# Designs tried in a protein design run: peptides against a protein of PDB entry 5HDT. Part 121

Target 1, 163 residues: chain A of PDB entry 5HDT
Amino acid sequence: MVVKTFMDMDQDSEEEKELYLNLALHLASDFFLKHPDKDVRLLVACCLADIFRIYAPEAPYTSPDKLKDIFMFITRQLKGLEDTKSPQFNRYFYLLENIAWVKSYNICFELEDSNEIFTQLYRTLFSVINNGHNQKVHMHMVDLMSSIICEGDTVSQELLDTV
Target 2, 163 residues: chain A of PDB entry 5HDT as posed
Amino acid sequence: MVVKTFMDMDQDSEEEKELYLNLALHLASDFFLKHPDKDVRLLVACCLADIFRIYAPEAPHTSPDKLKDIFMFITRQLKGLEDTKSPQFNRYFYLLENIAWVKSYNICFELEDSNEIFTQLYRTLFSVINNGHNQKVHMHMVDLMSSIICEGDTVSQELLDTV

## One batch from the design tools (peptide; made by RFdiffusion4, then SolubleMPNN)

Design b2_p24_4_s2 (from b2_p24_4, 7 letters changed)
Fold by OpenDDE base, seed 4:
Structure b2_p24_4_s2 (fold): chain B 163 residues (1-163), chain A 24 residues (1-24)
Amino acid sequence: as target 1 above (163 residues)
Amino acid sequence: MKGPRILSKEELEELKKLGREAFS
């Protein structure tokens, strides 16, 4: 798994790791990932992002299918970045800032369907980016996408068509 | 990033509770 080097020196306490380990399996369940309330899904996504932050460069999930589900889920939540006037925009910003800083999606390089995940991520980001976003939002989006492009060994034609 | 979190410890515990209920 590829993540920022300094994350190895910026680990959370073992107490927090234990807390998130207990929560990790629950948050990845269909109960939360398919929750009908979009605000709940956003909170779940933010919490998942924190889990990845704490456990970077690893994750407490062993199932590739589960990891795929999680990142496809997070990608769907990023659509909320489009409306900067949304009452929940600050939480969407946190989600973006977190996953961009941690390089959480880089864990997907271990997955067979990584190109599918990255393609959906890029399409989503390009779909929501607009002039209403400040420079920080743009920076995080670019940083996130650039890291994946630079560290990926292969890029599907579909992904190439997206960028 | 470290520092502020969206969910407090109390909120996390609530989510854990909900999760447990989902599997019971």
Scores: peptide ipSAE 0.083, ipTM 0.691, DockQ to the pose 0.038
Fold by OpenDDE base, seed 5:
Structure b2_p24_4_s2 (fold): chain B 163 residues (1-163), chain A 24 residues (1-24)
Amino acid sequence: as target 1 above (163 residues)
Amino acid sequence: MKGPRILSKEELEELKKLGREAFS
């Protein structure tokens, strides 16, 4: 499946892209994705989101398996949005805001397991959304889910049942 | 609009260093 993403936002300079390239490779390793510290994993997720923002609309990763691992990893971190009183909530908010704004998950349309990724994303978002979230959080969640529905040609019945 | 960054250049370099150490 060919995905065309059009973004109307400023991109980082080539110098900044070069700076982030080596880090991008390291952050995608099992050392970071499976890091035992929860705060480190959140920081890694935010940094990965920044990397996708910098390199948008193309990811600096060529391995479909690695991309799947990354987005499944990011999806797991979004569970932290549930506790609005957490000291780390602002970083969880940043993660949500970033991936919604950049439409980072659009890269997943090119993956064989895209429906699995989107299903897990929707399940996660619906599991953590609550009335304690402000309008901005709700807006980003809706934007993220709506964008995938509108830009995807087909979605699985399981995903449709989740919505 | 680029949007804000959660990590500074110094923090990124620290993570890079940590990454290099992990593979050494």
Scores: peptide ipSAE 0.110, ipTM 0.713, DockQ to the pose 0.040
Fold by OpenDDE base, seed 3:
Structure b2_p24_4_s2 (fold): chain B 163 residues (1-163), chain A 24 residues (1-24)
Amino acid sequence: as target 1 above (163 residues)
Amino acid sequence: MKGPRILSKEELEELKKLGREAFS
């Protein structure tokens, strides 16, 4: 993941980093990623997003398979953005805002299956975007997608067909 | 610009609790 130097100055304190360090490895387990409670999965996704924010530009995960699982998981949670009247919408908004600001998905360029991840992300975002979303939501969605396009050297035809 | 604030302490502790239970 390529992150500009000035963004490093905005990192959270070491104390906050230590708090998430205890959860980093656990949150990628099947227990959390496949948790039966939808609200728990959303909370897990937000926490994972925070972990990526805190550790940017690096990640505490070294396994490509684990990283893929995490981002595919986060992508699935973004489906919750569709219902703007949901009691959990603010948390879905937080998830979107976080990953858009951090450009968290850009770490996926190091993965062999990056095109699959990005394609699924774009399909998900386009499936949930609606007229009920305000300008800020739309802006975050556009920022998230455009950042990936601008950073990528090669974009698959499938991804291009999606956008 | 600085990113959004992290999850609350309460939410983090809840996740930690769940984590401990999962691996106990």
Scores: peptide ipSAE 0.030, ipTM 0.625, DockQ to the pose 0.043
Fold by OpenDDE base, seed 1:
Structure b2_p24_4_s2 (fold): chain B 163 residues (1-163), chain A 24 residues (1-24)
Amino acid sequence: as target 1 above (163 residues)
Amino acid sequence: MKGPRILSKEELEELKKLGREAFS
């Protein structure tokens, strides 16, 4: 109850949720998820993160397969965190900050392939994490990974091997 | 405090436009 109330206070208005519904559906299409421009894909990922923030703890997507595609897509974008000197690093940082704060990936727990999603997320985060990242970046990465471990009933052996 | 707001209104509108074009 307290958690739900807190989330409600941090969410956008219901009117804004309705506004973003159509956009959410469009952004989940192959047109955007497979867009050839890397910067566009990053923008799409950030937008998707905002959408999940707005709709938390729910999602405007009804298809489990689509949700999987989205989070696999977002995971791929997180690879951009590796280069801290990139002009787009701040946007990658914001993506990380958002999904960590919202606990966006927790939506995946109800998916059949949740372990696959979490495994790819962990692999990606560990592949990009480096000493050049400041404490805030590390904090968000830890928050994201620990939340999944703590709130998940079970994790695959592959995920355990990754951690 | 509300969570981070990453995309500006202008960016969202641009994506909406692109979305409409994609499915036209």
Scores: peptide ipSAE 0.050, ipTM 0.656, DockQ to the pose 0.041

Design b2_p24_4_s3 (from b2_p24_4, 10 letters changed)
Fold by OpenDDE base, seed 1:
Structure b2_p24_4_s3 (fold): chain B 163 residues (1-163), chain A 24 residues (1-24)
Amino acid sequence: as target 1 above (163 residues)
Amino acid sequence: MKGPKVLSKEELEELKKLGEKAFS
């Protein structure tokens, strides 16, 4: 678990948290999560990552179903990391860096379908990781996956098969 | 370590407006 004091140094004020509440709720809507434009979906994912960073260790979402949808959505966006020459790669890197640093996926431990979410995350990361990625990308991927394994008390066989 | 950069306020406001339009 990331120390709250460490997180607070890079988080926005309580005033900013209130300001982004409406945005956070809107970003979780099907309008954004199922937007037909890939670049829009990437931007939405980055914004969601920022929301999780700001509200860490909590989230402005009370619905477990919405949280699951959001993290499944973010996981799908991480597929864009596969092409290091993409014009949008820097934003994909931002998404990865943010999620890894904040340990955003750790909130999923509270969800009933946590193993499903983690399994999809691992499958996605292993599908996109390649030798073209620099050390920073590899570090973030390892940090993200290791944190989940270390902080999880139990890991399903399905997840073990994925790793 | 420090956290990653923050998305610009312009980007957030753009999405906010788009969201408001979606629910109007």
Scores: peptide ipSAE 0.033, ipTM 0.647, DockQ to the pose 0.042
Fold by OpenDDE base, seed 3:
Structure b2_p24_4_s3 (fold): chain B 163 residues (1-163), chain A 24 residues (1-24)
Amino acid sequence: as target 1 above (163 residues)
Amino acid sequence: MKGPKVLSKEELEELKKLGEKAFS
């Protein structure tokens, strides 16, 4: 992951990082990622997004498989952006805004299955984009997708077909 | 520019407790 220096300036204190470390590990467990309550899963996704923001450009997760699970999980939650009138839309917006601003998905470039993750992200975003979304939502979606394209040396044919 | 506000410690702890109860 390549994050510009100015991004580090907006990180939380080291004290807060230590505070969230144990929680970060728990939130990445199958217990939370596979929680039966949809609203709980959304909250988990938002928390995970905040964790990535706090620890950017690094992540407290060392397992590539765990990172893949997390980002595939976050991607699934982004489907909730489709309904702009949902009572939980503000949290979906928060999730989108956070991961777009932090460029959280860029750490996936280090993963073997990065193309799969990015493909699923793009497919999800394109599937939920609609005329009900305001300019800010559109901007965040574009920023998220363009950042990945710009940072990647190569783009798989599958990803290109998705775009 | 600074991103959105981080979730509070209390919110995270509540989430943790909720998870623990759900799988106990």
Scores: peptide ipSAE 0.031, ipTM 0.646, DockQ to the pose 0.043; fails the geometry check
Fold by OpenDDE base, seed 2:
Structure b2_p24_4_s3 (fold): chain B 163 residues (1-163), chain A 24 residues (1-24)
Amino acid sequence: as target 1 above (163 residues)
Amino acid sequence: MKGPKVLSKEELEELKKLGEKAFS
């Protein structure tokens, strides 16, 4: 897992990490991941992204199944990037910017279902990318996808077909 | 990256409370 050197300065203190541990666990619960309110789910996704930023390169989640659920959840939220005129677009942008900068998905390489996660991510990004997005959005999308390809030792045929 | 978190401290606490209620 590749983490930028200057990122060490951007991570929260150990005290804050401890404080966020319980929150992190709660946010990963089915209550939040399956919350009926779309805006709540977006906020949860952004908060989860912040958690990954704080704990990078590690994560407070020890269950591979839970990690899979989280990243599949985050991937689903990225669908909101399609409408650039949405009142919530800034939060969708934040989500994208965060996970791209932190390389949050790189933790998925340790998961058995990493190929599924990456495939879904690529499919989602390609489904929402359009000419209405500014250069920054395009840059983050490309950076995210390129980083995963470069970091991964193996890429499934399914993922290659998606790209 | 540097910058404020999307959620304020108050919002985080509210979410935490909601989570606690859901499983209490």
Scores: peptide ipSAE 0.033, ipTM 0.647, DockQ to the pose 0.037
Fold by OpenDDE base, seed 5:
Structure b2_p24_4_s3 (fold): chain B 163 residues (1-163), chain A 24 residues (1-24)
Amino acid sequence: as target 1 above (163 residues)
Amino acid sequence: MKGPKVLSKEELEELKKLGEKAFS
């Protein structure tokens, strides 16, 4: 069983958690995850990242399938990091910063398809990383990837080959 | 990490209402 890293973080109060519970559930629906507007999907991803931050170290989602869908969705949004000149780049940076700092993907260790999720994450990050990214972007990418390697008991050979 | 959020509480409520409408 994968040992999850536990840290003391400044999280929202229980009152805030209750306030955002219904929103969290709605944001995970197909209506938002499959929204036709790319900018809306990015906003949804950022909001989901905030929700994970609020509820850390737990998640408001109990369904493994839903969690997988969410993190695969977030991973797809990270493709937007490729264009550093995009007017939406600051939101992509925010997404990366939050999921790296909170270690949001650590929730995936309890999922059966964790290796698939991590593999897609690594492939996505390596596909978008470029010389236009500043030091902070690079650091967050490295922190995110190294955290998963260090905290996971095992990783697939496919993931190892990606790194 | 707490820090500033992408959406304000007001914006979150609007998004929540949009979600509720989707399930109606």
Scores: peptide ipSAE 0.031, ipTM 0.638, DockQ to the pose 0.039

Design b2_p24_4_s4 (from b2_p24_4, 7 letters changed)
Fold by OpenDDE base, seed 2:
Structure b2_p24_4_s4 (fold): chain B 163 residues (1-163), chain A 24 residues (1-24)
Amino acid sequence: as target 1 above (163 residues)
Amino acid sequence: MKGPRILSKEELEELKELGRKAFS
């Protein structure tokens, strides 16, 4: 997949922040999170991941409920990693790579339902991981899960049972 | 560097437009 940029990757202008804030608000709407087209949802997830990457380590959202919705949504999209031969697999890979590298889910530690989110993430990853995935996919999956365990102050029994 | 962006400017604008319509 050819990655395109329309702005400086390291740009941190107020104009950019405002742009992505407005975009974040739009992308987090039910219209996008519940969009009937699977490819649109994947695109939205990737865009949301990019927004989190840009704002890291801060969250572009202030509502805990919205953050939960977003990460549960992203988690659901990761199920698409199961089919390595899908024409959209590269975007699923990008999503995984992004959230693993940025450690986007670490924002969830401040949420009351953090363990629920992490549990769903782990269940999803374990559900889709298979021998057809290359080393990079496996590495990102392991890195994502390990980072959460390492940086988490507490882990619920439910999450431990999932691991 | 924060890494590459997956969406083009055009795609971003399309999403923004769809978002605006969703709230209209």
Scores: peptide ipSAE 0.027, ipTM 0.613, DockQ to the pose 0.044
Fold by OpenDDE base, seed 3:
Parts: sequence; C-alpha cells; structure tokens
Structure b2_p24_4_s4 (fold): chain B 163 residues (1-163), chain A 24 residues (1-24)
Amino acid sequence: as target 1 above (163 residues)
Amino acid sequence: MKGPRILSKEELEELKELGRKAFS
C-alpha cells in the first residue's frame, strides 16, 4: 500500500495549502526546531522545505522573525551534507535539491537580516562541500548560491568574503 | 523532485498534534 507523503502534495492545490497552513505554523515552533533528535530535525527541515515549495512564490509565514528562524534552522541542517556515506544523506540531498529548485531562500530578501541568513548559508555550503559529492550536489549548491547573488541588489562585504 | 519517504499524512497529523500540545 502506497501512503501519501508530504512531498507528494501538489503545489497547485489551494485546498491543500489551506489545510496544512496550521501544520506549517506548528512545525516552525521551537518544539520542533530545537528537537533533541537530529533525525527529527532533518525531517522537520524537509517538511518545511516542502511547505515552501507548495506555497511558492509566496511565503507561507507572515512573521519575519519566524522566517529567519526557519531558514537559519534549515541552514544548520545542511551541515549534514558533509558525510556522503551517512544513512540520512538521501534526505539531506532532498533538502538541498528542494530549496535549490524552488529558490526558497529568495523570500529572505524581504527580511531585514537577509545578509546574515545568506552569509550563514554560504559558510555552511562551503564548509560541507567536498570531492565526495557528485556533480548533481555541486550543481544544486552552485544554483542556490548563484540565484541569491544574481537577484540581490546589495551583498554585504561579509557575504563576499565567504565566497 | 523525488525523494525518500518523509512523513505520511497520518504522521503529519500526529506531528501537528504534538505541535499543538507544545503551545498549550
């Protein structure tokens, strides 16, 4: 029996968007973002990425502070990309692929602390990238970083120094 | 995009319930 997962939800379904809005809010709580289990945090990150995918290009959250917390949280999870032999690497890959394809981080341009978010993202990606990653992983990382550079009106010196 | 199984709809509802409890 095939069970429908969150990633199988359709972006064009307005009914699904409304149905899971409350779930999105709950997933963004400190209860889940600070969950003691690393694997649970990864799953939460993937779910949040899927929510962003469904709501794209609109932000599913209205609170700037909450958006910042979420993207800083997602960025922290991307550290798990370093070990390509990890049993959870496929989920880390999913997270990267999703946010790169959707351009999820681009909604952060509306945030006052966008440069901080992007700086942490770049530092994280550069810290985990290695020769063990295949071309697809590298492409997603480059696509993600390039999109932010190309669409940003201003880039902080700190962000430039991380490149 | 195609990825590994994350959470079923039922599991998401359970997660939502846990979230609700966290706010209460």
Scores: peptide ipSAE 0.027, ipTM 0.546, DockQ to the pose 0.038
Fold by OpenDDE base, seed 1:
Structure b2_p24_4_s4 (fold): chain B 163 residues (1-163), chain A 24 residues (1-24)
Amino acid sequence: as target 1 above (163 residues)
Amino acid sequence: MKGPRILSKEELEELKELGRKAFS
């Protein structure tokens, strides 16, 4: 009850929620998820993260397959965290901050292929983490990974091998 | 404190427009 109330206070207005809901299906289409411009894909990922933030703990998507596609897509975008000198690094940081704070990936626990999603997330984070990242970046990465471990009942052997 | 908000209203509108075009 308290957690839900807290989320409600942090959510955008109902009018904004409606706007995001109308946009959700468009952003999840192959047109955007497979866009050739990496900056566009990053923007799409950030928008999707905002959508999940607004609707947390629910998701505006009903299709498990689509949810999987979305989070696999977001995971791929996190690769951009590797280059801390990139002009787009701040946006990658915001993406990380958002999904870590919201615990966006936790909705994936209901998916059949949750372990695949989490495994790819862990691999990606470990592949991009470096000494150039400040404490905040590391904190968000730890928060994201630890939340999944703590709230998951079971973890695949592959994920355990990755950690 | 509210969580981070990344995209501006203008950015969202642009994406919406692109989405509409994609499905037209």
Scores: peptide ipSAE 0.031, ipTM 0.577, DockQ to the pose 0.040
Fold by OpenDDE base, seed 5:
Structure b2_p24_4_s4 (fold): chain B 163 residues (1-163), chain A 24 residues (1-24)
Amino acid sequence: as target 1 above (163 residues)
Amino acid sequence: MKGPRILSKEELEELKELGRKAFS
């Protein structure tokens, strides 16, 4: 499946892109994705989201397996949105805001397991969404889910049942 | 609009260095 994503936003300089590219190689390693510290994993997720923002609309990674690992990893971090009183909530909010604004998950349409990734994303979002979230959080969640439905040509029945 | 960044250049360099150590 081929998805074209068009973005009208400012991009970082080539110097910054080169810096982030080198970092991207390290952040996608198992050392960081499987780091035992929860706060480190959140920081890694935010940094990965920034990398995707900088390189949008192109993916900074070429390996489908690595891309799947990254987005499944980011999806797992979004579980932290459940506790609105957490000291790290603002960073979880940043993660949500970033990936919703950039439409980072649109890259997943190029992956064989896109339906699995989207299903896990929707399940995660619906599991953490609550009335304690402000309007901005709700808006970003809706934008993220609606964008995938609108821009995807087909979705699995499992994903449709989740919505 | 680029949006705000969560990490500074200095923080990125620290993470890069940490990554390098992980592979050494």
Scores: peptide ipSAE 0.030, ipTM 0.586, DockQ to the pose 0.040

Design b2_p24_5_s1 (from b2_p24_5, 10 letters changed)
Fold by OpenDDE base, seed 5:
Structure b2_p24_5_s1 (fold): chain B 163 residues (1-163), chain A 24 residues (1-24)
Amino acid sequence: as target 1 above (163 residues)
Amino acid sequence: SSLKKKILELKSKSTPKPAQPRAF
């Protein structure tokens, strides 16, 4: 029910955003980010991606440390894209498609540790890309990486060496 | 009623939209 709740939400209702706030904050708690069940963590990541979609171009999370934790968490979930035959692959695809289309990682540019976040994202994506991925998966991965390079004011040497 | 129930009762769209550029 929680996953469906955020999937069906619109971006243009201030009244809805106010109602969602407490639930959005609760889903970003350590209880969910450090949940022992891998499937639960994937669902949490999808919900967080939808929250960023709903609140774009802003976010309900004002703490830089919390934002860093969330994006590092989402990045770790993207490792699940490696196995294209997994029963959960469609949910990993949903996560990738959402964050690429919305440009969710753009909010990281205002964070002091943005280069660390982007470096981990690139390393993760390059580690999971394989010949089993279809054109759409590759396109979303490329779009995500290209948008960061093109829209960032500066790119660290470490990130450039990764690309 | 619960917060979850209230949210589900709202009419919304699920399609993602691109985030606008943010000021640095």
Scores: peptide ipSAE 0.024, ipTM 0.578, DockQ to the pose 0.037
Fold by OpenDDE base, seed 4:
Structure b2_p24_5_s1 (fold): chain B 163 residues (1-163), chain A 24 residues (1-24)
Amino acid sequence: as target 1 above (163 residues)
Amino acid sequence: SSLKKKILELKSKSTPKPAQPRAF
């Protein structure tokens, strides 16, 4: 039960938890996922990552299609890791650190299209990694990819070819 | 906007907490 798991974590007050739920529902709308401002999309992604942290190991979303849209959205934001000199790099780092530490993508194992999501994630990470990244960035990328491989029982041939 | 403020407030209070591992 999502509500019970949410309450048992007791990281925030009940008032704040209710606020997080409302924010989660609004941020998952197409309006925010397709927002024209790149900085807004990054902030939305960071907030969604925090929502997944708060509700871990579950999620407040009941629709598999909505969950897929959210993780495909977050994956697209990770492309911003490519430029280490960007003023927004620290926020991209926060996004990466959070989803790696929390293992947020592991929710996707319950989705029929999990292999599509993981394939896009791996392709994105490999496309942005470069020599300008410090050890911490490399470690988080490796941790994220390793966790998915180790905890999944079935990996598509396409994903295997990507790795 | 009000939403941006809420997002930033949430971020400032947030520290990652690992999800419980799942068996699949």
Scores: peptide ipSAE 0.043, ipTM 0.672, DockQ to the pose 0.032
Fold by OpenDDE base, seed 1:
Structure b2_p24_5_s1 (fold): chain B 163 residues (1-163), chain A 24 residues (1-24)
Amino acid sequence: as target 1 above (163 residues)
Amino acid sequence: SSLKKKILELKSKSTPKPAQPRAF
């Protein structure tokens, strides 16, 4: 209990908020988003998901272009969900569970290219979903996709063609 | 790699609060 209390206090401090901001900005740099190591990119995606979780319903990013880059990046990482026997699958699951629970992609509705982002997300998810995934994975994928469709005011023809 | 270790360390600093995280 005591440790948890201190952790809460630290995370609520302006110092920790600044730390998270610095982390968020650093991880969103091209150095990490375009890193050649696939495992590094996965770890970066998980960290970015955590940042979105911590800052929800806001985000520490002010640039719409940067937000687009981040979500396109996260979307690309979700392709790793295809192989359920991969040693990295649990980390891919973490990424999926996090962004589904937080509804992180909902911030994309404020972006001009929201339909492009959602289209790529749907294409990616449908390309990797299979019967090898357990019920929890299916649930998170469905929750993520259905939430976006239901909460979106309009859906592009391209997205409709994808679904 | 050293870079992976660093990223994992940074991730550990972003551990969630005991309270349920808020959704967007």
Scores: peptide ipSAE 0.033, ipTM 0.659, DockQ to the pose 0.065
Fold by OpenDDE base, seed 2:
Structure b2_p24_5_s1 (fold): chain B 163 residues (1-163), chain A 24 residues (1-24)
Amino acid sequence: as target 1 above (163 residues)
Amino acid sequence: SSLKKKILELKSKSTPKPAQPRAF
């Protein structure tokens, strides 16, 4: 399974990173990002999170537009964190944990539309966060948002005022 | 309130709860 392959891969696996580069690129295609099945989209998001982890601090995606699409896509998946009783919650947690730990969204600082991406991220997180979440979920959400603010030599005041 | 204030408020509201699985 593709998901498992990326999950088990570490950042130092240079040969494997090269081998699966095309797969990483393919996972960011519209076919997957716009897949009609929400479970597939969640899996794709998790894979993309792992790809960012593996290739950090770089990304195999060279197109700013593609990067924007990916992060907007991932952000949309985080909406699934709302229901802690969902059978898929574990995967949503996985997604959150990974992007928070890796600080995957830091790549977005180089994008022209970084403010849009961060705004959507914050809005999404604030919309789903609730007292039903355990401490780890809260920590990851807070860490994710706080890290972006702290690195905000690039964070506009407009973004801070919007959220 | 500022985003920072909101984040701090969220942090303060975070209470220990049973861990949820992180695996698929």
Scores: peptide ipSAE 0.022, ipTM 0.575, DockQ to the pose 0.051; fails the geometry check

